# Designs tried in a protein design run: peptides against a protein of PDB entry 1MQS. Part 181

Target 1, 223 residues: chain A of PDB entry 1MQS
Amino acid sequence: ILKMLFLNKDLNNNDNITTITDDIFNQQEIIWKVLILDIKSTATISSVLRVNDLLKAGITVHSLIKQDRSPLPDVPAIYFVSPTKENIDIIVNDLKSDKYSEFYINFTSSLPRNLLEDLAQQVSITGKSDKIKQVYDQYLDFIVTEPELFSLEISNAYLTLNDPKTTEEEITGLCANIADGLFNTVLTINSIPIIRAAKGGPAEIIAEKLGTKLRDFVINTNS

## One batch from the design tools (peptide; made by RFdiffusion4, then SolubleMPNN)

Design b2_p27_6_s1 (from b2_p27_6, 20 letters changed)
Fold by OpenDDE base, seed 4:
Structure b2_p27_6_s1 (fold): chain B 223 residues (1-223), chain A 27 residues (1-27)
Amino acid sequence: as target 1 above (223 residues)
Amino acid sequence: SKFEEVLKKLEESIQKQNDYIAKLIKN
């Protein structure tokens, strides 16, 4: 997330948020930016960063993507939003209207091929592709409840996994969703964790799925 | 075409991140 706020520049991931923001704040000129969020990503940002952290990262203002936003044509914008058709259309409209000077687009999850092509198609028509400086995906929706404790905000996950009436299909599906979320988390923080899980339960299923996703990612990326 | 050019640009941007992560996984 901090990388995103600093336009995905290299950061020292071994430091805590405060240390990173302080170091960057003191060592380089702040580039003031607008942060555009949706409801889901707002929860993520709010759980991880304080207002002071945003300011230190150069975020002068943050708004919801669906809210009316005043033009800031001389200010770069960071979008951190879900990869949906609606959000893409709004981003393109913002591009058309020259609402911001530069566009740094970060989707909270994987951008489907069809939406990627749609984005490309719309941007190509505008003739303003030069204003799009980067597009990243597979960031995440998560909430930090405590230090190094994450919540993916999957409704009733614990209850569902521990309810004896829950079907195996439902458990498998939920575990897959959790693994997807954790996978995105790993990609976002640019750190590969050592996976630990209790044996004989849903945690093991999740760990296995996560491991597979990570391995598959490496294979597919190298191809 | 303009479409292909933009598409390529976007793909390369996304791939840049993926390549970096892949390197981290290998290490």
Scores: peptide ipSAE 0.535, ipTM 0.910, DockQ to the pose 0.572
Fold by OpenDDE base, seed 1:
Structure b2_p27_6_s1 (fold): chain B 223 residues (1-223), chain A 27 residues (1-27)
Amino acid sequence: as target 1 above (223 residues)
Amino acid sequence: SKFEEVLKKLEESIQKQNDYIAKLIKN
């Protein structure tokens, strides 16, 4: 998420969120940006970042995609939303109206081929494709309470998982630690959860590990 | 066509990120 907030630039991921934001703040001119969210992504952001973190990342304002938003034609916008026809139409409308200077579009999950083609078609008609700087999908979409997120050091996990220098062993180890933390949480609440995770990313790895742990636990306790 | 050009641009952007993720998972 921090990488997204910094326009998907390579960040020195060896530091915690606070250190990274402080370093960027001190070393680089802060680029102020608008963050556009939907209901689902709002929950995700709220679970991972505090308001102060957003400010340190240069987010001057955040709004829901369906809300009426004031034009800021000189300010770049980061969209972090679900890949839906409705959201695509809104983004294209914002593009048509020159609501922002640049568009960094990040979908929370995989963008279907039909919607990709629809987006391309609509953008091509506007003649403003140059304003679209990035389109990414398959971001990690998870909802965890802030205290639980903090306890699992998920912020550091995200940075590590998105660092190109991170080794497979480190990723695997981190995913295992996250799964362990979630497992402990499940045991604490004394309820077996339905595990859902986005495919093709760290979330799937975590989900698989968690599922295995839960299955093993159930088998061992019923024996 | 303009459509094809834009589509290619978007595909390349998405693929870049996917390749990055895939690399991370395989390492």
Scores: peptide ipSAE 0.538, ipTM 0.917, DockQ to the pose 0.356; fails the geometry check
Fold by OpenDDE base, seed 5:
Structure b2_p27_6_s1 (fold): chain B 223 residues (1-223), chain A 27 residues (1-27)
Amino acid sequence: as target 1 above (223 residues)
Amino acid sequence: SKFEEVLKKLEESIQKQNDYIAKLIKN
């Protein structure tokens, strides 16, 4: 997530890893951005980040995608939303209206092929494809029956997870902590969540750990 | 076509992320 908030610079530039990490940690140059969320992604963000963390990442304003938003044509926007037809249409409309200077689109789960093609089709019609800088998908999606905002109070979780210098052991440890927090949240809400996670990433590790904890809990309580 | 160009761009973007994440986890 933090990588997302920094526009995934490590993926787009030829800078060495050390330079990128130093820039992130030293906060020498902060690019102010707008963060656009939906209900699901809001829960995800709030689980691992504080408002202050967002500010440090250069997020000046965050809003829901369905809310009326004022144009900020000189400000780049980060979308972190569910891969739905509705959200895609809204993003394209924002693109058409030049609502922001640049568009960094991150979907909370896997983007289906049909929606990818739909997005491409609509964007191609606008003639403004150059404004779309990134499209990523398969972030952690934690779904509960009743949406609730919560915080795990884990600072810089996604920075650690997206830092190429982070060791596997460190990632595993952090994922375990996140899973523990989510597990506790589930118990507090007294609801069984639907866990969706990207495959081959930290999200999957978290999902697996959480799943194991939930299974163990059920077994122990029924025994 | 414009559609094909845009589609390719989006696909490449998504793939880039996947490759990065895969590398990150394996390291």
Scores: peptide ipSAE 0.551, ipTM 0.913, DockQ to the pose 0.494; fails the geometry check
Fold by OpenDDE base, seed 3:
Structure b2_p27_6_s1 (fold): chain B 223 residues (1-223), chain A 27 residues (1-27)
Amino acid sequence: as target 1 above (223 residues)
Amino acid sequence: SKFEEVLKKLEESIQKQNDYIAKLIKN
C-alpha cells in the first residue's frame, strides 16, 4: 500500500510506516496527490494507515470514487479501487473531464481481460492515454485487525469449512477463493512467505492452491 | 490502431509489475 502511495517506487519493506514516510519526506520533495478509493479499499486503507500517514505520504485529499469530486487538474491522482466496469467507467469519465493531471490506477485484485480491453477501448477514444501513467492490479484486499493478522472478510468461511454437511465441491470452491485472496496479498507485500497450514483439513487445501497459484504465476510471467 | 496502442501500453504497465513480483517469488 505504501508503495502505491508513492507511485509504486521501490521502498524498504523492512521499515515501519513511520520510518518510511519520514525518510521519504526528508530525502525528497513530497509529491502531493489525490487518493480515490471505493468502499472495499477504504476498509483496507483504514486498517493499515492513519490519516497522518496519508498526509506524510503526500495524500492531500482522499475521496470515494462514486462521490462527486472537485477537479484538481494540476494534481496527480491515485486510484485504488476494485476492478469493476463501474469503476472503470468513472475513471474514464474523470480522464475525459481532465479532473486530474496524471492517473495512477491500482486495482485491488486482478483485472479481468475483458475489463482491460474495455478500459483500453474507452481510453483510446478520449485521446488522453498519455495521462495514464500506471496501471497495476492485485494489490492488498484485506482488513488488518491487529499486527500481522488480516482478514479477507469472506462470509462464513470458518463455519462452512468446518460444517460436516458441506460438500467437497463447496469446500473446494471456498478454498479457491481464499487462496485467491491470499495470493493477491502475497503479491502486494513484496515477499513470499512460508506457507504453513494444518494437515488434513481445509487449510491444507488452501495452502496447496496458493502454492500452485504462485508457481503458475512465476511460470506465466517468465513466458 | 489507437486501441491496440493503448491496450499494449496498459498491458506493459501491468506486466512490469508482474515481472517484478515474479522475481520476488523466485527468490
Scores: peptide ipSAE 0.550, ipTM 0.917, DockQ to the pose 0.571

Design b2_p27_6_s2 (from b2_p27_6, 16 letters changed)
Fold by OpenDDE base, seed 3:
Structure b2_p27_6_s2 (fold): chain B 223 residues (1-223), chain A 27 residues (1-27)
Amino acid sequence: as target 1 above (223 residues)
Amino acid sequence: DKFKEVLDKLENDINNQNKAIQNNILS
């Protein structure tokens, strides 16, 4: 996240947030920029960063993507939003209107091929592709609530898993979604976890799915 | 062929990021 806020410049990941922000703040001239979020990414940012961290990162103002935002044609913008058609359309509209000087787009999760092509198509039509400086798709499908506790914020997951009316197919599907989220978490934090799960329940299913995904990832990356 | 140019640019950005992430994970 901090890397994103500093326009994806190389940062020392071994330092805490405060140390990183202080070092950058003291060593380099701050580039003031706007941060555009959605509801999901707002929660994510709030879970890991303080307001002071944003300020030290050069974020002068942050707004929701769906809110009316004032044009700042001389200010670069960082988008950190979900990869949806709606958000893409809004970004393109902002591009068309020259709302900002530069566009650094970071999606909160993997950008589907169809949306990637749609974004490319729309941007190409505008003739302003040069203003799009970066497009990244992050893997931040989690919210850090505590140093050792985070949530995927999957709606009604606990209720669904414990509802006797829930079908096996629904449980399997939900477990797959949870595993996907955890997998994305692993990719985000760049650390392979030791997986522990209670036996005989959904947690075990999730653990198995996650393990498989991680193994597949390692195999595919090394090939 | 602006579409292809833009698409390639976007893909390169995404791929570069993903490779960096993968390298960090496997390091």
Scores: peptide ipSAE 0.463, ipTM 0.884, DockQ to the pose 0.626
Fold by OpenDDE base, seed 5:
Structure b2_p27_6_s2 (fold): chain B 223 residues (1-223), chain A 27 residues (1-27)
Amino acid sequence: as target 1 above (223 residues)
Amino acid sequence: DKFKEVLDKLENDINNQNKAIQNNILS
């Protein structure tokens, strides 16, 4: 799962989640990205990761695939969803509409041949195959312990960003909360990260807020 | 032609990464 969240880069498999995230935070640039889930994958993620773990992985926004999502054309997206015709159609539709800048698709189980061909056919028609960076399938066998906790957090973020009644102030507030979480992580690791954020979206807001907090902290600690 | 190209790309991606991911999904 962590490998997926870090765009399937090689990680040290012998380390625990905290050690892995800490090492990456110290050595690599943080890439902000969106995580797209369904009901099954939400339960899976909840059983193995906490909100803080997602933040450390650069996940700024959680969304459900079956819900209407706001476009973030400059932000890369990670899909972690069931290999179904419905999900494939939604992903392709998102591709057609330039919903995100890059698509990293991870299916929660084996992708059947017929669905693979369907995906390939639809993508070929769009002419935007270059935006699909990765397509993986996997087998999951986890004990789900805290699905409600993760679902609540996803719902909160999703509702705030996708509700047409949401004010700019509310969005700013959410971004500030995320920045606070990231700031606390930086303090725990005792290392200043290099931040990469897409312009024109929530990621940029978060990055700016985090940068300000870090600068203020450095100034205060040196006085 | 485009279909075949995309299909080959997707197949290669899946085949190359499946073993690593399935062995340790947390990493």
Scores: peptide ipSAE 0.454, ipTM 0.873, DockQ to the pose 0.239; fails the geometry check
Fold by OpenDDE base, seed 1:
Structure b2_p27_6_s2 (fold): chain B 223 residues (1-223), chain A 27 residues (1-27)
Amino acid sequence: as target 1 above (223 residues)
Amino acid sequence: DKFKEVLDKLENDINNQNKAIQNNILS
């Protein structure tokens, strides 16, 4: 998250949030920017950062993407939002209207190919592609509740997985969604976890799916 | 065309990000 807030420059992850923000704030001129969020990313940010952390990171204001926002044409913007058609349309509209000086777009999860092409198409029409400075995806898809505990906040996951009326197909689908979220989490923290799961249940299914995704990612990235 | 250029740019960003992540994981 801090890396994103500092326009995805490399940061020393060995330091805590306070140390990182203090060091950057004191050692270099702060770049003030706007942070645009959606409901999901707001929850994520709030679970990890405090308002003071945002300020120290140079976030002068943060707003919801669906809200009417005042133009700040001289201020760079960081988008941290879900990869949806609606959000893409809003971002492009903001681009058309020159709402901000620069656009750093960070999607909370993987950007599907069709949406990537849609974004590219719309941006190309505007003629303002130069203002799009960065597009990243697969950021945080979880909420940190404790230092070593986080939640994907998938609605009624526990209830669904433990309901005897839930079909195998439904369980498989839900497990796939959970695995996707965990995969994004792993990518975000840049560390391969030691996967531990109870045998004979959904947790094992999720673990297997996650393992496969991680292996595939390594193979495909090295190709 | 402009579409292809923009698409390539975006793909490059995403791919570079993923590559960087992969390198960090393997380091």
Scores: peptide ipSAE 0.496, ipTM 0.901, DockQ to the pose 0.652
Fold by OpenDDE base, seed 4:
Structure b2_p27_6_s2 (fold): chain B 223 residues (1-223), chain A 27 residues (1-27)
Amino acid sequence: as target 1 above (223 residues)
Amino acid sequence: DKFKEVLDKLENDINNQNKAIQNNILS
């Protein structure tokens, strides 16, 4: 997240957030920028960063992507939003209207191929591809509740998994969603976790799915 | 064409990100 806020520059992540932000704030010129979020990413950011942290990172204002936003044509923008068709359309519309000077697009999770192509197609038509400085995906999609503890904040996950009326299909779908979220979290943390799960339940299913995703990622990225 | 150019640019960004992540994980 901090890398994203500093336009994906390399940071020393061995220090805590406060130390990093203080060091950068004191040593480098601050580039003021706008942060555009959606509901989901707002929760993630709010759980990890304080308002003061955002300010120290050069975030002068932050808004929801669906809100009416005033044009700031001389200010670069960081989008941190879900990879949806709706969000892509809004971003492209913002691009067409020259709402910001530069566009740094960071999707909270993996961008599907079809949406990637759609984004590319729309941007190419605008003739303003030069304003798209970066496009990344698979950022944090979790909420930090306590040190070394986080939640994906999937609505009613516990209730759904423990409701005897829940179908196997629903359980499988939910487990897949949880595994996707955990996978994205691992990518953001940049470390391979030791996966531990209770046997004989949904947790085991999730663990297996996560393990598979991690293995596949390592294999595919090495190709 | 312009579409292909933009698509390649975006793909390169994402791929580079993934490679960086992999390198960090494996280090």
Scores: peptide ipSAE 0.490, ipTM 0.902, DockQ to the pose 0.645

Design b2_p27_6_s3 (from b2_p27_6, 18 letters changed)
Fold by OpenDDE base, seed 2:
Structure b2_p27_6_s3 (fold): chain B 223 residues (1-223), chain A 27 residues (1-27)
Amino acid sequence: as target 1 above (223 residues)
Amino acid sequence: SKFEEVLNKLEESIKKQQKAIANNILK
């Protein structure tokens, strides 16, 4: 998250948020930016950062993507939003209208190929692709509830997994979703976890799926 | 085409991030 706020510059991950923000604040010229969020990313940001942290990161104003926003053509914008068609359309509209000087787009989870192509198509039509400086998948599909504790906030996951009426297909699907969320969390933390799961249940399925995803990601990225 | 150019640019950006993340995880 902090990397995103500092336009994805390399930061020392071993320091506390406060220490990182203080160090950067003292060492570099602050570039003021606009932060654009959606409901999901707002919850994520709020769980990790305080308003003062945003200010130290150079965030002059933050708004919801669906909210009416005033043009700031000389100010760079950071988008941290869900990878949806609706959000892509709004971003492209903002690009068309020259609402900001630069666009740093960070999706909260993996961007599907079809949406990537749609974004590329729409941006190509605008002729303003040069204003898009970055497009990242931040993989922040979690909310930090306590130190070293996070939740995917998947609605009724426990109930669904323990409901005897739930089909195997539904369980498999839910486990896949949970594994995706955990995968995103691991990527965000930038640390390989020791995966521990109870045997003989959904947790084991999730653990196996997560392990596979991590291995595949490492292999595909290093090739 | 303009579309292909933009698409490649976006893909490269995403891949760059993924590589950076992977490298950090392996450290």
Scores: peptide ipSAE 0.502, ipTM 0.904, DockQ to the pose 0.660
Fold by OpenDDE base, seed 5:
Structure b2_p27_6_s3 (fold): chain B 223 residues (1-223), chain A 27 residues (1-27)
Amino acid sequence: as target 1 above (223 residues)
Amino acid sequence: SKFEEVLNKLEESIKKQQKAIANNILK
């Protein structure tokens, strides 16, 4: 998250948020930016950062993507939003209207191929692709409640997994979703965890799926 | 085409991040 707020510059993640922001604030010239969020990313940001952290990161103002926003053509913008068609359309409209000077787009999860192509198509038509400085997947599909505890906030996961009326297909689907969320979390924290799961239940299924995803990612990315 | 150029640019940006993440994981 802090990396995103500093336009995806390399940061030392070994320090706490306050130390990182203080060090950067003192060592580098601050660049004022606008932060555009959606409902989901707002919850994520609020769970991790304080208002003062945003200010130290150079966020002069933050707003929801669906809100009416005033043009700030001389100010760079950071989008941190879900990868949806709706959000893409809004971003492109903002680009067309020269609402900001630069666009740093950070999706909260993986951008599907079809949406990537749609974004590319729309941006190409505008002729303003040069204003798109970055497009990243942040992979933040979780809420941090404390430094070492987070939640995927999947509705009724426990009930679904323990309901005898739940089909095997539904269980498999839910396990896949949980594994995806955990996978995204691992990518976000840039650390491979030791996976621990209870044997003989959904947790084991999730662990196996997660392990596979991580291995595949590393292999495919480094190939 | 212009579409292809933009698409390639976006893909490269995403890939760059993924590579950086992968490298950090392997560190």
Scores: peptide ipSAE 0.472, ipTM 0.892, DockQ to the pose 0.656
Fold by OpenDDE base, seed 3:
Structure b2_p27_6_s3 (fold): chain B 223 residues (1-223), chain A 27 residues (1-27)
Amino acid sequence: as target 1 above (223 residues)
Amino acid sequence: SKFEEVLNKLEESIKKQQKAIANNILK
């Protein structure tokens, strides 16, 4: 997240948030930016960063993507939003209207191919692709509640997994979703976890799926 | 085409991040 706020500059992630922000703030001239969020990403940011952290990162204004926002044509913007058609359309509209000077787009999760192509198509029509400086997938499908505890905020996961009326297919589907979230978490923190799961239950299924996803990602990315 | 150019730009940006993440994970 901090890397995103600093326009994806190389940062030393070994330090705590305060140390990182202080070091950057003291060593470099601050670049003031606008941060555009949605409901999901707002929750994520709030769980990880303090208001003061945003300020130290140069975020002068933060707003929801669906809110009416004033044009700031001389100010770079950071989008941190879900990869949805609606958000893509809004971003493109902001681009068309020259709402900001530069666009740093960070999706909270993987951007589907169809939406990627749609974004590309729309941007190509505007002729303003040069203003788009970055498009990244952040893979932040979790909320950090404690340093060692986070939630994927999947609705009724516990109830579904423990309901005797839940079908095997439903359980498998839910486990896949959970594994996806955990996978995204791993990518976000750039660290491979030691996976521990109770044997003989959904947790084991999730662990196996997560392991597979991680292996596949490593293989595909290094190819 | 303009579409292809933009698409390539976007893909390269995404790929760059993914590679960086992968490299960090593999450390």
Scores: peptide ipSAE 0.500, ipTM 0.902, DockQ to the pose 0.657
Fold by OpenDDE base, seed 4:
Structure b2_p27_6_s3 (fold): chain B 223 residues (1-223), chain A 27 residues (1-27)
Amino acid sequence: as target 1 above (223 residues)
Amino acid sequence: SKFEEVLNKLEESIKKQQKAIANNILK
């Protein structure tokens, strides 16, 4: 998340968020940016960062993507939103209207191929592709509840998994969604987790799926 | 085509991110 706020520059400090933001704020010229969020990403950001942290990271203003936003043509924008057709259309519209000077687009999860192509098609028509500086995906939607503890905030996950009326298909689907979320978490923190799960239940299924995703990712990326 | 150029740019951005992540994970 901090990398995103600093336009995906490498940060060498393994310190806590406060220390990192303080160091950067004191040592470097701050680049003021606008942060565009959706409902999901707002929850994620709010759980990890305080308003003061955002300010120290150069976020002068943050807003929801669906809200009416004033043009700031001289200010770069960071989008941190879900990869949906609706959000893509809004981003492209913002691009067309020159709402911001630069566009750093970070999707909260993997961008599907069809949406990638749609984004490319729309941007190509505008002739303003140069304003798009970055497009990244698979930034995690998670909520930090405690130090070293976070939640994906999947609605009623525990209840669904423990309800005897829940079908196997529903359980499988939910486990897949959880595994996807955890996978994105690993990518976000840039660290391989030690996966531990209770045996004989949904947790084991999730762990196996996550392990497979991680292995596949490493293999595919190194190929 | 202009479309292909933009598409390639976007793909490269995503790929760059993924490679960076993978490299960090493997360290």
Scores: peptide ipSAE 0.505, ipTM 0.905, DockQ to the pose 0.650

